# Designs tried in a protein design run: peptides against a protein of PDB entry 3PUK. Part 154

Target 1, 227 residues: chain A of PDB entry 3PUK
Amino acid sequence: ERGLKSVVWRKIKTAVFDDCRKEGEWKIMLLDEFTTKLLSSCCKMTDLLEEGITVIENIYKNREPVRQMKALYFISPTPKSVDCFLRDFGSKSEKKYKAAYIYFTDFCPDSLFNKIKASCSKSIRRCKEINISFIPQESQVYTLDVPDAFYYCYSPDPSNASRKEVVMEAMAEQIVTVCATLDENPGVRYKSKPLDNASKLAQLVEKKLEDYYKIDEKGLIKGKTQS

## One batch from the design tools (peptide; made by RFdiffusion4, then SolubleMPNN)

Design b2_p19_6_s3 (from b2_p19_6, 7 letters changed)
Fold by OpenDDE base, seed 2:
Structure b2_p19_6_s3 (fold): chain B 227 residues (1-227), chain A 19 residues (1-19)
Amino acid sequence: as target 1 above (227 residues)
Amino acid sequence: SLVITVELSKDGVSGTVTE
């Protein structure tokens, strides 16, 4: 099966679960809002059990320590999620878990990464970015989580110009992860109202795609494959 | 070749992937 859900699951399995797999070892998995939706879209609990996950916890909630078990953090690179992680491992005497494997859904800003490194590097066994920032809805349908995208993109209020750019950037970044997941450099088409939003977004995506495919995960250069 | 579409609506951002 080559549907988006299957492709996403295979990528997560390879990039996350296979990466931290230990024979006979069970892990606790910590999820945030986005990764909860992501996993829900492409797998079942039984799938996660097969991958060695015994318990799934919400990273935002207060949790009891399970100090004998390692934790798999599959989270978005947000200040909120990172802060929750840091609370789990910030104190040597009060670590929630034995060790941590961190997998970010997208590029982690240097500021957040440095904060993690400075605070609890000894507790971290893995820290990787897997570049999946979209939700597969169907075999050929995806959604992005960009709050108020429509509002800001089509706002006539000049005071929203800065926020519009932020939204555009976020969309572009997430769209690139679709391409990365499919291992393609596609053409992108946009449905937009009679504004220049479509062209702006296209430019952003194009630039980010160019940057991404200069060096892929295997060090290979890929050309555009758009039709 | 792969084509990605993007659409904005009040309900959010969505798109398709097609060959």
Scores: peptide ipSAE 0.534, ipTM 0.939, DockQ to the pose 0.771
Fold by OpenDDE base, seed 3:
Structure b2_p19_6_s3 (fold): chain B 227 residues (1-227), chain A 19 residues (1-19)
Amino acid sequence: as target 1 above (227 residues)
Amino acid sequence: SLVITVELSKDGVSGTVTE
């Protein structure tokens, strides 16, 4: 079926598991807070076993080395998650695993990417961005993780103006991944009163969609999907 | 044909995807 959970799982299966699959090879998978929620929303442990994952571990926790096995890092492109990865493969510590495959849920900033390259590039067999920064809750329902979005978007305090922009950018980026996952350039309807947040958010989404499709589809921009 | 809705509430950010 075309349920959002199924679509998300199919994308993860194709973009992550099929991408690094080797016959007869088992991997340890490292997850962070977001990807734990993401996988929990769209698959079962049995599904992950079928994809060649033997153990799932939390990237934030101290872990014992398993030097004979390769590790699959499915993580968000955050300083916290990247720092944990660097602890596993950095020059100042012994490598915990044989090698690493890294799949970021979204665009990884150059600053973080450069840190990785500078310290453990030899250990990385794959690095990819898959563009899923939302949680499918139901067949047609999604949620975003944008802390204090409501507060900053509707705050009457002018001192929160900069934070409002940051929140709106974050929402727009995550919404684009919904569109990307569905392979559509849809109309976006945003319920916002009394402020004109709906128009601003729509503009941000439209701009980011243009950028996304320019990069992903050889300069092609899809037209806006009819309602 | 596809419509994405976004709603902000005190409980967080959510939305729907409909064809």
Scores: peptide ipSAE 0.539, ipTM 0.940, DockQ to the pose 0.770; fails the geometry check
Fold by OpenDDE base, seed 1:
Structure b2_p19_6_s3 (fold): chain B 227 residues (1-227), chain A 19 residues (1-19)
Amino acid sequence: as target 1 above (227 residues)
Amino acid sequence: SLVITVELSKDGVSGTVTE
């Protein structure tokens, strides 16, 4: 089965759980808002138990230290989530877990990465980006988390032009992760509408796909998916 | 080939993936 849910789960299993798995070791997993939705969409608690996760915690909430256990942070690369991580490991007295494995759902900006490296590098055993920034709702349906996308894209107010661009970029980046997860570099198509939103988005996606597939993780160039 | 659709609504951003 190659439905979105199964594909996403397989990628997470390989890129996250298999990557940090140690025999006989249990971990606490920390999730943020997005990754909670993501895992809920493509796996069950029993699946996570099989992957060596004993407890799932919300990164935003206050948590009691479990200093004998390592923590798996599966989080979005946002200031909010990173700040929560930093509070867990920022000082010796505040260290809540034995060590950390960090897996970001998408590209982590250098500014955030540098903050982590500067303050918590000794506590981090792994840091990786897995490039999944969408929710598989069904076998062939996905959703994106782009707040106010509709409002800004269809706003007649010229003052919203800059925000529209930001929204378009965000959507394009997330759509690229759909393609990446499916391991395809498709030709980009769009429907003509009164507004140039569709064409603009298509162009952004196409450009980002080209960048993404210049060199994959194995150093291979991937051509366009045949139609 | 992979076809991705995108739809914007008041409820959010969604789409389909088909071959």
Scores: peptide ipSAE 0.540, ipTM 0.941, DockQ to the pose 0.799
Fold by OpenDDE base, seed 5:
Structure b2_p19_6_s3 (fold): chain B 227 residues (1-227), chain A 19 residues (1-19)
Amino acid sequence: as target 1 above (227 residues)
Amino acid sequence: SLVITVELSKDGVSGTVTE
């Protein structure tokens, strides 16, 4: 089995760095909280240098303009990260960088995409979704970032039912990116109680996988992989 | 074949990927 970290790195290299590579060009890379963790989990600074990244900056921080350089935004599709991007390019006179390449870790909601398109379209050279919303912790271990997942999933309070659904959806979406990254339609085993949660999550993942592969470049749905 | 496990804990969501 290929190590999960290496698989993730290879995908990022192909989907992000190779996609925007220009000979002799260095870029500034902007990261958010998630992508900082993601890259830290699967590469080294030396790897990024080899990919033409000269400086890594936190998108949330105030940064000095480097107007002669293009920026690579590797960020999550969140309002916070998008707003930070918009601040960098919202004004023609105050553009922090020469141009932007945007790579979202997951599907960008239309609302955010439209907001970007309306204000910064001329500055954007690429806008792509790469579908990696998990952290490879080890060769065969991943983690997700779903706040309060445990709390809501196991809450006996009926008032939390709606939030439980939101959490389940979020988990399912992120798990799909694991599958997508591995290019597999695997069986998902949710080893937790109660049984209804496991079943629900599995169903959500299955549904989302179907949707994902339906719109995939191959135009086909992969069969469910049985171990 | 690939199997993905999911586990929820107070520390977060984690899982394994195994063939």
Scores: peptide ipSAE 0.533, ipTM 0.938, DockQ to the pose 0.743

Design b2_p19_6_s4 (from b2_p19_6, 9 letters changed)
Fold by OpenDDE base, seed 5:
Structure b2_p19_6_s4 (fold): chain B 227 residues (1-227), chain A 19 residues (1-19)
Amino acid sequence: as target 1 above (227 residues)
Amino acid sequence: KTVITVELSEEGVHGTVTE
């Protein structure tokens, strides 16, 4: 059985690298905080070189233009990462790269997607969501990045109720990506106490799974691949 | 059948994937 790291790498290879592969073409890859951790968890630099990545850059850092090269953005669908992308290709600044391939780790909100389309659609060759919002820590262990999840889920303070819901939604969304990555309908067991939180999380995951499987594979592609 | 566990701790959200 292939460990979780191998499954994640295989999905990234298929969904990202194979999707934008062009013979003899090297790309610059732009990563954010999450995708840096993600790739570090499941591949080596040598693997990325084999996939046609010459340089890896942090999207949040100031970078010199490499106008002759295309860029592969493997980023989270966050305002921060999107804003950095827009700085690279937006109308207000000179384009840093020849073109962009964008792969979001999860569902990109319409507000962010529309912002991208409005400013730099001509520079985008591909825009896809790959649904990996977890880190494979070991062959059978994963982690989620949901800040203060424990605090809000176990808070007795009613003032935290709204934030608890946000945290629960975020966890559910990320758990769905575990299921999606396994390409199976796994049994999900919630060990978290109290039972109310586990039940709520179960319901949220179930609902989101249903929604995910109703969306055709075509729905994962938000951008037109420019030939 | 693959089983995913989910657990919350002070360290964060984590789980296992087991068959």
Scores: peptide ipSAE 0.540, ipTM 0.942, DockQ to the pose 0.621; fails the geometry check
Fold by OpenDDE base, seed 3:
Structure b2_p19_6_s4 (fold): chain B 227 residues (1-227), chain A 19 residues (1-19)
Amino acid sequence: as target 1 above (227 residues)
Amino acid sequence: KTVITVELSEEGVHGTVTE
């Protein structure tokens, strides 16, 4: 039993592959740096083939058009990944693919969403957020990608206070996706010292969990592109 | 009850999920 890896894979299968599945249809899948690591951690290429993916491409690379095929974008809600998507479907260039299904790993800011909507809404068949912003390393081990987290959390320099807050928020957001993936209200325990960081992180996680469940209950899935 | 731990080190942010 693969534990956390299996849980993550099952969530991706349900939220992404089953959501856009059409009988007899193959798709090209576009990945960024994070989603490449994520899929590599919890599945094999054979698993992706079984889910109707014929080719995996890196979104950051220049790619040849495959105009007859639909594309599945499984990407992070970052300016870089969004800009690459916009290059594929934007008005300034020919569309690389027939249509797009977009699945963001986490909450997509309104600024990015509006940018997508303004330029290529007609090409988008689905747009969803799946809330997985961690890597399952082992059956019971996960990692987060928060650059310089240790440095800012333990910095004695008061000038880093604002950066520490940003790092703490990013950590809390990613931890919430662990909770959401487990579909449980787990106890979160921060083991690192000092105790003030642990308390602050716990408070941020609690607040963000409340926000997450409020959004989920309201069915505010931004992804209803009124077809 | 599931417990999530979080730890920061020089190597990065990591944690465990335990029942």
Scores: peptide ipSAE 0.548, ipTM 0.944, DockQ to the pose 0.617
Fold by OpenDDE base, seed 1:
Formats: sequence, C-alpha cells, structure tokens
Structure b2_p19_6_s4 (fold): chain B 227 residues (1-227), chain A 19 residues (1-19)
Amino acid sequence: as target 1 above (227 residues)
Amino acid sequence: KTVITVELSEEGVHGTVTE
C-alpha cells in the first residue's frame, strides 16, 4: 500500500516543485503554520534541498530582502498569509524577492485573489491551488484543522447553529481534498454521532465533490496569469 | 475500494484511509 504520506509528498512534488522548477535555480520557500506542519509530515529537509529550496522562511516573520532570488510561497488562502505576501511585494521599492510563485493549499476566495492581482500581478510568475487541506499523520491516518469542530457539532445550544454550519462546511471542504489527493472516489464513512451531523456532512461532501470535478473537467485552470 | 473514515473527538477531526 502506498502510504498517505507518500501520496501527499508525490502530489506536492508534482503540483508545486516540478511546476516551478528551473535547472540550476535555487528558491527561497515561504511557509505558514499549516504548510509547515504539512511538509514536516511528509518530507525531510534533504528532500526540499533536492527540489531546489535553499532556505525555508516563515511568512509571518520579518525577513531581510534577498532581491536576487525568487520566492516560492506555499501557503494557506487566509487573509493573514495573503497580507504577509502583499507586504513582501506591495511596494515597488520594498520588494523582498525577485519574483513570486504562489501555491495555495486550497481554493483561494475571489476577494483574496483580486487583492493579490491588484497589488502584485507583475511580480507573480505562477499562482495555483493544489487542494491539500489535511495532514497525513501516518500511512493510513489523517487529521483536519477545524478549530472548535467538536464543540460546535455537539453543542445543544441553538445559538451555535450558524457556527456549526460553518464548521461542517470547513470539514467537508477538507475531506474533498483527501478524495482529490487519492485521485479516486472513495467511500466516505462518518463515525461521528449524532446521525444528523453525519448525514449533513455526507451531503456537503457530495455537493463539494460534484463542484470540484465540474471545475476540473471544464479545464478552468483559473490561474494562468499570462504575464 | 478505498474507504475514508471521518471522526470527531475532543482532540480534533481525524480519520483513516483504507482499501
């Protein structure tokens, strides 16, 4: 059996590193909290060196400019990570790197994408979504990052109904990335009780899978910003 | 056929991928 870690690493290698690879070129890689955990779960620093990464930096930290090098941003599509990217390239005089390649772990909302496009379009060589929003913990075990999921899903308080829905949607989106990474339509089994949550989650996953495959079939590769 | 399980606990959301 191909362990889940190996499958995830192979997808990252193909979708990120092979996509921006240039022979003899070294890049700086910028990571956020999630992508740091993701890479730590499925590769070693030696693997990243082999892929042409010389230095790994945290996107949230203040960093010195390296204007002669290109940067690979492997980040979550969050306002915080996007704002850090915009600080690196937002000013013509304050560009930290030569150019940027951006790989989002999941779907980037149009609001964030438009903000990037308006401010930094000339500096971006690539922008792509790779659809990996889970951590492979073991060969057959994964985890999702959905804060307070247990609390809201099991809350008897009707005032939490809207928050429960948001949590259920976030779980469904991340489960879809597991399916997409496996490149198959697996059977999904929900062990969580109560049964109403399991049914709702099943419906959300089904709907989001349909949407995902419709986008892929139509070849709407959003992000070829033709420079 | 690959089967994905999903489980919620106090520790978070987790699951398995099995054939």
Scores: peptide ipSAE 0.548, ipTM 0.944, DockQ to the pose 0.618
Fold by OpenDDE base, seed 2:
Structure b2_p19_6_s4 (fold): chain B 227 residues (1-227), chain A 19 residues (1-19)
Amino acid sequence: as target 1 above (227 residues)
Amino acid sequence: KTVITVELSEEGVHGTVTE
């Protein structure tokens, strides 16, 4: 079996690079913190060159305009990453690149998506969600990026209840992307104690899986293609 | 059947994917 890293890379290759590939065209790729870690976990720079990426830039940094080149944004659906994209394309005079292809790692909230559509729709050639919000560490090991998950999940302080819920939702969303990437209906086993947290997480994952498969079956991919 | 494990630790959220 192909290890988890290979599965993730294959998904990124097909969902991102093959999706926006144009013969003889090179792109600048913009990454955020998560996608930097993700790509570092499953590919090499040589692999990215083969996929038509000439330069990799951090979306959070100030960058010089390269107006003749198209940009591939492979980013998390966060306000921070979206705001950086909007700064790159917010006005005709501020456009750093010729056009944008946007690939979100996970579900982009409608509020963020609408903000992008309202301001930058003419600059966007593609917008897609690819559902990879985990890092393959080894052939059979993954990690999630949920800050303070342990603290909030095991906090005895009632004041942390709302934050615990947010953390549980985030974990569930990311676990669903593991399932989606494997393209299987895996059995999910929760080793977390106490049982209440495991049960809650199980319920959240089940619900989100149902939602994911319903969307997939309908072919309702959130996105915009070049008209 | 593929099995995914999920575990929380002080180091974060991690798990395994096994058949």
Scores: peptide ipSAE 0.549, ipTM 0.944, DockQ to the pose 0.624; fails the geometry check

Design b2_p19_7_s1 (from b2_p19_7, 6 letters changed)
Fold by OpenDDE base, seed 1:
Structure b2_p19_7_s1 (fold): chain B 227 residues (1-227), chain A 19 residues (1-19)
Amino acid sequence: as target 1 above (227 residues)
Amino acid sequence: EPEFDLMKPSERPTFYLKL
């Protein structure tokens, strides 16, 4: 099957599991809310077992230490998820696991990255960013994980204007991660009525695509994909 | 095992699937 789910799984397998795989070694995997949904959408527990994951834990929960095992953190670059990671490794005497491999689903802000470096650098074996901030539904369908997106996009209350902007930015970023995952630079199409939300979102997506594909690996500008 | 390399934020690897 060559659907979007299989593409996403293959990307995760290559970028995350193959990157930290060691023969005969099992890891504990830590997930947050988004990555739980993401993995649930594109794989089964049997698939994770084949990749050397013995158990999955929720990063937000208080967990018993397993000091002899390494941990694979597949998490969103949010203050909440990062703070949970820091609690696992921030104390010299109370490290939850032997070491950490961290894979962020998107760009980690410098402030969070520096916070990690300052407190836990010796415990980290890998720290990488991957561009997967969407949930695959079908072969050609995906959904975005932006809380309250519907409410703020369609709120008639002017006081929600700033929140609407934040939501639009988050949606645009996630759409760009879909394009990045598929190595596509599409022209954006939208319906402008009844509200200007689609137009605004399209503009944000176009801008972010331009920034992302400004220079490719060969130092060339990636042109628009023919639609 | 290699220790965590304290790379600059601008040098952090970002990956996407090329089709």
Scores: peptide ipSAE 0.021, ipTM 0.422, DockQ to the pose 0.119
Fold by OpenDDE base, seed 5:
Structure b2_p19_7_s1 (fold): chain B 227 residues (1-227), chain A 19 residues (1-19)
Amino acid sequence: as target 1 above (227 residues)
Amino acid sequence: EPEFDLMKPSERPTFYLKL
C-alpha cells in the first residue's frame, strides 16, 4: 500500500520530471513557496537528484545567472511567481538560464498565460498545468494552500461573506486536484455542524468534480468511485 | 464514499480524506 505522499510524488515524477527529462542533462529547478512545501512533503533531495535536478532555487530570490543550464520552473500560477519568471526571461536584461520548462500546479489564468506568451515565448520549451494544489501530510491527510481560509470561513462578520465565497471556491478547486491526482471521482460526505461551511464546500466540490470528469485524460467519462 | 473532515484550523486548512 502506498500513501498519498507516494501518489503525489509519482504524479509529479510523471507529469513534470519525465516530461522534460533528457538523459545526461541536469536542470536547475525553481520553486515558489507552495511548491517548496509540496516537494518537501513527498520527496527528498536525493530523489530530485535522480530526476536530473542539480540545484533548487527560490524563485523569489535574486539569483546568479547560469546561462548554460536549462531551468525547470515548478510554480503556482500566481502573479507573484509569474512575475519572478518574467524577470528571469521576459525583461530587458539577459536571460538567467538557457531555456525554461514551466509546470504550473494548477490552471493558469489566460491573463497570466498571455502575459508570459507575449514576453518570452521563445525561451519556453514546455508550459503545462499539472493540477496539484495540495500538500500531503499523511496517508489520507492533506493541506490546502488557501490563505486566510480559517479566518474567513469562520468569521461572524457579514462583511467577510464575499471573501468567504472566494475562499470556499479555492478550497473546492484544490480538493478536486486531490481527486484528480488519485484518479478518483468520489461521492462527497460532510459534517454540516456547527456551520454550513462543509455543506457549501461539498456542493462546490461535487460541481467541480463533474466538470473535471466530463472528459478524463483518456477522453472518457469517469463514473463515481465506489466506497 | 469518501468523507471530508477539517482537521486543523489554520490559514491553510488541513483535510482528512477518507476513501
Scores: peptide ipSAE 0.008, ipTM 0.349, DockQ to the pose 0.029; fails the geometry check
Fold by OpenDDE base, seed 3:
Structure b2_p19_7_s1 (fold): chain B 227 residues (1-227), chain A 19 residues (1-19)
Amino acid sequence: as target 1 above (227 residues)
Amino acid sequence: EPEFDLMKPSERPTFYLKL
């Protein structure tokens, strides 16, 4: 009933903007490639202004310091995005901003987290992981950020079999983030095509849903959603 | 019951989620 775009926006507003909001304070927001697409899919610039964002900057680009303003980093937990953050606050250069709030779109690997902690922990006011690794296209349609998914899933080359499994695992994980965002634990159904990709993906999603909803945030077991 | 359908495969697959 609720459109996926609206649900995603509400999730971001609650998990990110409300979490770091301060009355009368404006922030610069830093986005990477994925989060640029994500926000573009579910909000307008006017919405971001209402949330206290004055300017949006690309984290990959060279930027002039704005030392009097705090920065909100809404980025993917990738080496590329993390390295750009470290350039802004690392010990090798003067800080570009007053302080940082970091919100990752998914689980940040320990290696990257430790790298941040070792370099600029004192500059960080918040560091949180949210679970939104998809882009809503329609009310019930979304896209996944899995590079080369088409190539590996449909490659006839046997040498790509191992990589195909990795890609499918990543896809399944991102589908679970959709369910988490919607607060749903669905029974998985699929339509099979000539390839068994749909069946394999469904099995992975089912397993990951079981793991995710074994215990909810209140310590309760969440049953299957009836629909 | 919810249904997953892969639609128009690309580098970033699009899914339909029926709840």
Scores: peptide ipSAE 0.008, ipTM 0.340, DockQ to the pose 0.028; fails the geometry check
Fold by OpenDDE base, seed 4:
Structure b2_p19_7_s1 (fold): chain B 227 residues (1-227), chain A 19 residues (1-19)
Amino acid sequence: as target 1 above (227 residues)
Amino acid sequence: EPEFDLMKPSERPTFYLKL
């Protein structure tokens, strides 16, 4: 009966902080827009201090180097966030931090991953994908980070149809991360009227859940791989 | 020392980061 916030925090603690924790080591944590909202929703600065985070920085901002400290990047797998990371470590002479631990909130596209690997591999101590692409609001309530979702889902303009599909897929993916976080594979219920948006979304969620857990059952999850 | 861990089921192959 733990609230969603506590479940999310526990997952972050286990998947991120416990994963990179070193005795006596403090890290700078870099957040983007989504992860700022995420952490703000489920923890306090005191909690982060207990996890060995000394300061939080916005990845999008110009930051002063702290070359003696390692950085924990808890970011979304977006071009914007990745580009900011690359600016921090892309130059051998201008690395902002000693090393990087990267934790993506969701699947990082191969293109972005390869870009990171090609440019900054020597600076990376850990790279991990976790499944938290939602903001917990209450014990049973969460929000999704899908820009303009309402507009495209309810737009009568047929020219928005393609974007609507993209939005729905993004929503479905994030809903799956909620289920994964809760370790649930639920049946999906929806209201069919007045629009079929809920039905379409439900189908996408069901499909993605099926894919997610099928892959899990097949043992295709990759554990920690050392280089 | 660099490690890659995929916690989300994926078709992503295992990667090794070169130091």
Scores: peptide ipSAE 0.021, ipTM 0.401, DockQ to the pose 0.197

